# Designs tried in a protein design run: peptides against a protein of PDB entry 6TME. Part 287

Target 1, 324 residues: chain A of PDB entry 6TME
Amino acid sequence: NRLKRAYIALQAWKKAFYSDPFNTAANWVGPDVCSYKGVFCAPALDDPSVLVVAGIDLNHADIAGYLPPELGLLTDVALFHVNSNRFCGVIPKSLSKLTLMYEFDVSNNRFVGPFPTVALSWPSLKFLDIRYNDFEGKLPPEIFDKDLDAIFLNNNRFESTIPETIGKSTASVVTFAHNKFSGCIPKTIGQMKNLNEIVFIGNNLSGCLPNEIGSLNNVTVFDASSNGFVGSLPSTLSGLANVEQMDFSYNKFTGFVTDNICKLPKLSNFTFSYNFFNGEAQSCVPGSSQEKQFDDTSNCLQNRPNQKSAKECLPVVSRPVDCS
Target 2, 324 residues: chain A of PDB entry 6TME as posed
Amino acid sequence: NRLKRAYIALQAWKKAFYSDPFNTAANWVGPDVCSYKGVFCAPALDDPSVLVVAGIDLNHADIFGYLPPELGLLTDVALFHVNSNRFCGVIPKSLSKLTLMYEFDVSNNRFVGPFPTVALSWPSLKFLDIRYNDFEGKLPPEIFDKDLDAIFLNNNRFESTIPETIGKSTASVVTFAHNKFSGCIPKTIGQMKNLNEIVFIGNNLSGCLPNEIGSLNNVTVFDASSNGFVGSLPSTLSGLANVEQMDFSYNKFTGFVTDNICKLPKLSNFTFSYNFFNGEAQSCVPGSSQEKQFDDTSNCLQNRPNQKSAKECLPVVSRPVDCS

## One batch from the design tools (peptide; made by RFdiffusion4, then SolubleMPNN)

Design b2_p27_3_s2 (from b2_p27_3, 10 letters changed)
Fold by OpenDDE base, seed 2:
Structure b2_p27_3_s2 (fold): chain B 324 residues (1-324), chain A 27 residues (1-27)
Amino acid sequence: as target 1 above (324 residues)
Amino acid sequence: SLEEKIEERKKLAGIKPPSLEPQTSSY
């Protein structure tokens, strides 16, 4: 019986709670698991006469505990939303049995260890949110071989380079922000045909921006702020026909910010502050447009307010990185 | 498809899926 397996899983999980401040699992008593708070039942896909646990929603329950291996008995679950809790430990490998997993949200928890590779085993997964955890180590390249619509990785402890497989991603939204990613952005990024939003904020990324960024025609948000990027902005950024928000602040960029970038047709905000740019087009000057916001603060610009000293600029501007 | 069946199950379960187009400015 599927509901009997679900009962075993949910009772094991209730025993794995250290704290339930809102008494969310108070009604988790008896065999009627479909009456449990945050447990959602639906007809089975293979037999509509059989009721199964199809979803879990424990979002914002502030539950402290861990995910026990018995959760692998929830084989009919397609939705697993447990964000904004205090769950700790690792994602159980037994969740590989949840072959109907479609949306997996474990964001804003205390999960640790490597990337939860069990997520790669789910053939129908479309949404993956693991942000605001303590996941560490390398991002597996295979994440981008999955047909995901969104990939939230921000606010973790991920290290190493961004996989070159990123270009295979069908995701509209990808967040890398507030990790420890290093190296260059892969040139394959320009192959992300469905990409709308990508965020690299607050990593250890470096090198030149790849010219292939200019192939991201559907991008509305591109944030590369708070990294170690060098060289000039790629001239191919003029290809970002739909970009609305663009942030390159807090890097080591040099050279000239061109009209072709600042005149992008959908651009509403362009922040390039806290770099070493030595010139900008008149279209890039803050206050030059009523429709566009620009920030040129703390660069090496002549005749602009709030710029770096000649002493700070000269060592960097005199040694431009060639990105050709 | 399997996806259509999953979406049907979501509706039947009373679970609203999150937006697949979340704004990154609010992450």
Scores: peptide ipSAE 0.024, ipTM 0.687, DockQ to the pose 0.430; fails the geometry check
Fold by OpenDDE base, seed 1:
Structure b2_p27_3_s2 (fold): chain B 324 residues (1-324), chain A 27 residues (1-27)
Amino acid sequence: as target 1 above (324 residues)
Amino acid sequence: SLEEKIEERKKLAGIKPPSLEPQTSSY
């Protein structure tokens, strides 16, 4: 009986709660699991006459606890939303039995350990949100071989390089922000055919930006701020025909910010502050457009306010990084 | 497809998926 397995799983989970401040699991009593708060039943996909647990929604419940291995008995679950709790420990490997998993949201919790590789075992997964946790180590390259619509990795402890497999991703949104990623952005990034939004904010990324970024013609948001990027902005950024928000602030960029970048047709905000740019086109000057916002603060620009001192600029500007 | 069946199941379960195209400014 599928509901009997679900009962065992849910009762094991209730026992794994350390705190339930809103008494969310107060009604988790008896065999009628479909009446449980945050448990949603639907007809089974293989037999419409059989009722199964199809979804869990415990979002914003502030529950402290862990995910017990018995959750692997919830084999009919396609939706698992448990964000904004205080769940700790690791994602159970037993969740590999949830072969119908479509949306997995464990964001804003206290999960630890390596990337939850069990997520890679779900053939139908479309949404993965693991942001705002303490996941650590290397990102598995295989994450980008998944046919995901969104990949939220931000606010974790991930380290090492971004996998070159990123170019295989079909995701429209990818967040790397506020991790410990290092190295260069892979040149394969230009192959992300469905990409609309990508954020790299607040990592240890370095090197030159790859020219292949200019192939991301569907991108509306590109944020690479708060990293260690060097060299000039790629001239190929003129290919970002749909970019609305672009941020390169808090890096070590040098060279000239070109007219072709600042005149991008959809560009509404372009922040390139806190770098070492030594020139900008007139179209990049803050206040030059009513439709576009620019920030050129704290660069090496002549005749602009709020720039770095010659003492700060000279050592960097006199030794430009060649990205050719 | 399996995806279409899952979408139907979401409706039947009364669960609305989050936006798959969230603005990154709110991540």
Scores: peptide ipSAE 0.019, ipTM 0.664, DockQ to the pose 0.432
Fold by OpenDDE base, seed 3:
Structure b2_p27_3_s2 (fold): chain B 324 residues (1-324), chain A 27 residues (1-27)
Amino acid sequence: as target 1 above (324 residues)
Amino acid sequence: SLEEKIEERKKLAGIKPPSLEPQTSSY
């Protein structure tokens, strides 16, 4: 009996709650699991006459606790949304039994340990949100072999390089922000044909930007701020025909910011502040357009306000990194 | 497809599309 298994799982989970400030699980009593707050039932895919637990929504419940292994009994769950809680520990390996998992949101919790590799076992997964946790270690390269629409990884403790497999991703949105990623952006990034938004903010990424970024024709948001990137901006960035928001601030970029970048047809905001740029085109100057916002603050630009001193600029500008 | 069946189940369960909260713009 599927509902009996769901009852065992949900009662084990209720026992794993340390605090339920809104009494969300107060009605989690008795065998009628479909009446439980945040539990959603639907007809089974294999037998429409059988009612099963198809979804969990406990978003914003502020529940403190952990995910017990008995949650692996919820084998009919396709939607698991438990964001904005205080769940701790690791994602149970027993969730590999949830072969219908479609959307998995555990964001804004207190989860720890390595990347939850159980998510890679779900053949039909389309949405993965693990942001705002304490997940650590390497990102598995296999994450980008998944047919995901969105990959939210931001605000964790992930380390090492971004996998070369990123170019295989079909995701429209990918967030790496506020981790400990290091090394270069892979050249394979230009193969992300469905990419609309990519965010690298606040990592330890370095090296030159790959020229292949200019192949990201569908990108509307590209944020690489607060990293260790060096060299000139790739001339191929003129290929970003749909970019609206672009941020390269708080890096170590050098060289000239060109007209071909600042005249991008959809560009609404371009921030390149806190770098070592030694020139900009007139089209890049803040206030040059009513439709576009620019920030050139704290560079090595001549005749611009709020620039770095010659003492700060000269050691960097005199030693340009060749990205060829 | 399996995806179409999942979407049908989502509608039958009254579950909304994925929540983007916390906001992607809030880092």
Scores: peptide ipSAE 0.022, ipTM 0.681, DockQ to the pose 0.568
Fold by OpenDDE base, seed 4:
Structure b2_p27_3_s2 (fold): chain B 324 residues (1-324), chain A 27 residues (1-27)
Amino acid sequence: as target 1 above (324 residues)
Amino acid sequence: SLEEKIEERKKLAGIKPPSLEPQTSSY
């Protein structure tokens, strides 16, 4: 009986709660699991006459606890939303039995350990949110082989390079922000045909930006701020026909910011502050447009306010990195 | 399709999908 298995799982989970400040699991009593707060039942996909647990929503419950292995008995769950809690430990490998998993949101918790590789075992997964945790180590390259709509990885402890497989991703939104990623952005990034928003903020990324970024025709948000990027901005960025928000601030970029970038047709905000740019086109000057916002603060620009000193600029600007 | 069945289950369960907008700060 599927509901009997669900009862075992949910009672094991209730026992794994250390704190339930809103008494969310107070009604988690007896065999009628479909009446449990945050438990949602639906007809089984294989037999519409059978009622099964199809979803969990415990978002914003502030529950402290862990995920017990008995959660692997919830084999009919397609939606697992438990964000904004205080769940700790690791994601159980027993969740590999949840073959209908479609949306997995464990964001804003206290999960630790490596990337939850159990997420790779779910063939129908479309949404993965693991942001605001303490996940660590390498990102498995196989994450980008999955047909995901969104991949939220931000605010974790992930390290190493971004996998070259990123170009295979069908995701519209990918966040890498506030991790420990290092190395270059892969040239394969230009193959992300469905990409709308990508965020690299606050990593240890370095090297030159790949020219292939200019192939991201559907990108509306591109944020590479607070990294170690060097060299000039790729001239191919003129291909970002739909970019609205672009941020390259807090890097080590050099060279000239061109008209072809600042005149992008959908560009609303372009921040390139806190770099070593030694020139900009008139179209890049803050206040040059009523429709566009620019920030050129703390560069090596002549005749602009709030620039770096010649002493700070000269050692960097005189030794430009060749990205060719 | 399986996706259509999942969407139907979402509606029946009353579960709203999370926002697909990137978040770089806590709520």
Scores: peptide ipSAE 0.029, ipTM 0.708, DockQ to the pose 0.697

Design b2_p27_3_s3 (from b2_p27_3, 12 letters changed)
Fold by OpenDDE base, seed 3:
Structure b2_p27_3_s3 (fold): chain B 324 residues (1-324), chain A 27 residues (1-27)
Amino acid sequence: as target 1 above (324 residues)
Amino acid sequence: SLEEKIEERKKLAGIKDPSLGPGESSY
């Protein structure tokens, strides 16, 4: 009986709660699991006459605890939303039995350990949110082989390089922000055909920006701020026909910010502050447009306010990294 | 269809995404 298995799983989970401040699991009593708060039942896909646990929503419950291995008995769950809790430990490998997993949100918890590779075992996964945890180590390259709509990885402890497989991603939104990613952005990034938003904020990324970024015709948000990027901005950024928000601030960029970038047709905000740019086109000057906001603060620009001193600029500007 | 059933299930689980942080985009 599927509901009996669900009962075992949910009772094991209730026992794994250390704190339930809102008494969310107070009604988790008896065999009628479909009446449990945050438990959603639906007809089984294989037998519409059978009711199964199809979803869990415990978002914002402030529950402290862990995910017990018995959750692997919830084999009919397609939606698992437990964000904004205090769940700790690791994602159980037993969740590999949840072959219908479609949306998995464990964001804003206290999960630890490596990337939850069990997520890679779910053939139908479309949404993965693991942000705001303590996941660490390398990002598996296979994550981008998944047909995901969104990949939220931000605010973790992920290390190493961004996998070259990123170009295979079908995701519209990918967040890498506030991790420990290092190395260059892969050239394969330009192959992300569905990409609307990509965020690299606050990593250890370095090197030149790949020219292939200019192939991201559907990108509306591109944020590479707070990294170690060097060299000039790629001239191919003129291809970002739909970019609205672009941030390159807090890097080590040099060279000239061109008209072709600042005149992008959808550009609403372009922040290139806290770099070592030594020139900008008139179209890049803050206040030059009513429709576009620019920030050129703390560069090496002549005749602009709030620029770096010659002492700070000269060592960097005199030794530009050639990205050609 | 399977897709319709999935969409119905999506409506049951309210997605409330936490903020990505100041200045960051959200899905």
Scores: peptide ipSAE 0.022, ipTM 0.658, DockQ to the pose 0.245; fails the geometry check
Fold by OpenDDE base, seed 1:
Structure b2_p27_3_s3 (fold): chain B 324 residues (1-324), chain A 27 residues (1-27)
Amino acid sequence: as target 1 above (324 residues)
Amino acid sequence: SLEEKIEERKKLAGIKDPSLGPGESSY
């Protein structure tokens, strides 16, 4: 009986709670698991006459505990939303049995260990949110071979390079922000045909921006701020026909910020502050447009306020990195 | 498709992911 297995799983999970401040699991008593708070039942996909546990929503419950291996008995679950709790430990490998997993949100918890490779085992996964945890180590290249709509990785402890497989991703939103990623952005990034938003904020990324970024025609948000990027902005950024928000601040960029970038047709905000740019087009000057916001603060620009000193600029500007 | 069935189950379960809202930047 599927509901009997669900009962075993949910009772094991209740036992794995260290704290339930809102008494969310107070009604988790007896065999009627479909009455449990945060447990949602639906007809089984293989037999509409059978009721199964199809979803879990424990978002914002502030529950402290861990995920026990018995959760692998919830084989009919397609939605698993447990964000904004205090769950700790690792994601159980037994969750590989949840072959109908569609949306997996464990964000804003205390999960640790490597990337939860069990997520790669789910054939129908479309949404993955693991942000605001303590996941560490390398990102598996295979994550981008998944037909995901969104990939949220931000605010973790991931390190090493971004996999070149990123170009295979069908995701519209990908967040890398606030990790320990290093190396260059892969040139394959330009192959992300469905990409709308990509965020690299606050990593250890370096090197030149790849020219292939300019192929991201559907991108509305591109944020590469707070990294170690060098060289000039690619001239191919003029291809970002739909970009609305663009941030390159807090890097080591040099060269000239061109009209072709600042005149992008959908551009609403372009922040390029805290770099070593030595020139900008008139269209890039803050206040030059009513429709566009620019920030050129703390560069090496002439005749602009709030710029770096000649002493700070000269060592960097005199040694331009050629990205060609 | 399986996807269509899953979407139907999402509706039946009353679960919506707020993170996938149109126009909300998920930084």
Scores: peptide ipSAE 0.023, ipTM 0.683, DockQ to the pose 0.371
Fold by OpenDDE base, seed 5:
Structure b2_p27_3_s3 (fold): chain B 324 residues (1-324), chain A 27 residues (1-27)
Amino acid sequence: as target 1 above (324 residues)
Amino acid sequence: SLEEKIEERKKLAGIKDPSLGPGESSY
């Protein structure tokens, strides 16, 4: 009986709670698991006459505990949302039995260990949110071979290069922010045909930006701030016909910020502060447009306020990195 | 369809559009 397996799983999970400050699991008593708070039942996909546990929503429950291996008995679950809790430990490998997993959100918890490779085993996964945890080590290249709509990896401890497989991703949103990713952005990034939002904020990324970024015609948000990028901005960024938010701040960029970038037709905010740019077009100057916001603070620009000293600029500007 | 059932399940879970910040519901 599927509901009996669900009962075993949910009772094992209740026992794995260290704290339930809102008494979310107070009604988790007896065999009627479909009455449990945060447990959602639906007709089984294979037999509409059979009721099964199809979803879990424990978002914002502030529950402290861990995910026990018995959760692998929830074989009919397609939605697993447990964000904003204090769950710790690792994602159980037993969740590989949840072959209907469609959306998996464990964000804003205290999960540790390597990337939860069990997520790669789910054939129908469309949404993966593991942000705001303590996941560490390498990002598996195979994540981008998944037909995901969104990939949230931000605010973790990942310490790899970004896989070249990124270009295979069908995701509209990908976040890498606030990790320890290193190396260059792969040139394959330009192949992300469905990409709308990509965020690299606050990593150890370096090198030149690949010219292939300019092929991301559907991108509305591109944030590469707080990294170690060098060289000039690619002239191909003029191809970002739909970009609204663009941030290159807190890097080591040099060269000239061109009209072709600052005149992008959908651009509403362009931040390039805290770099070593030595020139900008008049269209890039803050206050030059009412519809566009620019920040040129703390560069090497002449006749602009709040710029770096000549002492800070000269060593970098005199030795520009050639990205050609 | 399977897709319609999935969308119905999403509604039951109270799914929202994701944000970069913590504590937001998934889409």
Scores: peptide ipSAE 0.022, ipTM 0.684, DockQ to the pose 0.292; fails the geometry check
Fold by OpenDDE base, seed 2:
Structure b2_p27_3_s3 (fold): chain B 324 residues (1-324), chain A 27 residues (1-27)
Amino acid sequence: as target 1 above (324 residues)
Amino acid sequence: SLEEKIEERKKLAGIKDPSLGPGESSY
């Protein structure tokens, strides 16, 4: 019965292919779905004597097509990896029937429409990769109420503010990069106890950085580059005991870059170029350390090379944003 | 647990998540 449903689903999907340049679905013939390329069977969780479709891996198949609603018949699937294809349209709501979904990777495709809210219906979801698509609109706050290990949202068309629920996330990796997110980073960010890597690159984020960033003790990568952030760097950034890579470049930051930031014990790269910083500690100067790389290019620093003109600096530096 | 059973299924299916593999860029 289960494999018959899987056969119906997979044959509907094969019919939804417009192009299969590597002939990945060439062997998708007949009832033996467990022999299909990229289809993986395992014993059912409720009955080990029953073989079911447990996973799909079609990564890097360059398949053009769409996801038909019949994929909702794959009720035993826990792994769905279809990255680096040319699938288009929306994620079918019928996938809500895949109650065992654990890893969902649809990255590097042509998917459109709002955030795939069907992903929120999966109680056991741990990995969500929807990066490199055309998903748009608001990020649902409920995404961060899920017990996810990783959340990849980068290179989409998401808009609006980052939800305050971000502080509830258990994810070790979260990417927002190359979207249209706006507003401030929520103060609740400091509650992300498991966070190792967070990337905000290339959004329309603004305001002051919240002091609560300094509570992210497990963070190894913090990138806030290419945004509209203002004010001084929080003094609490001295709390980032495990940060290795830190990027604040291409913002509107002002003030002084302190020793307490540049002397962070695991810091290997700190880029703060293309801002309006008017001073830096000697420990922040490029070439001051053999173990640490710094970039102070295009700021308002005195006696440093490649700085902004006084004409560019004066209007910004004379009107510092108070973040207190 | 359900999670342990899912992990067992992953092993039995021979699927590894390349996205979480060592050395892959998260970005």
Scores: peptide ipSAE 0.022, ipTM 0.684, DockQ to the pose 0.417

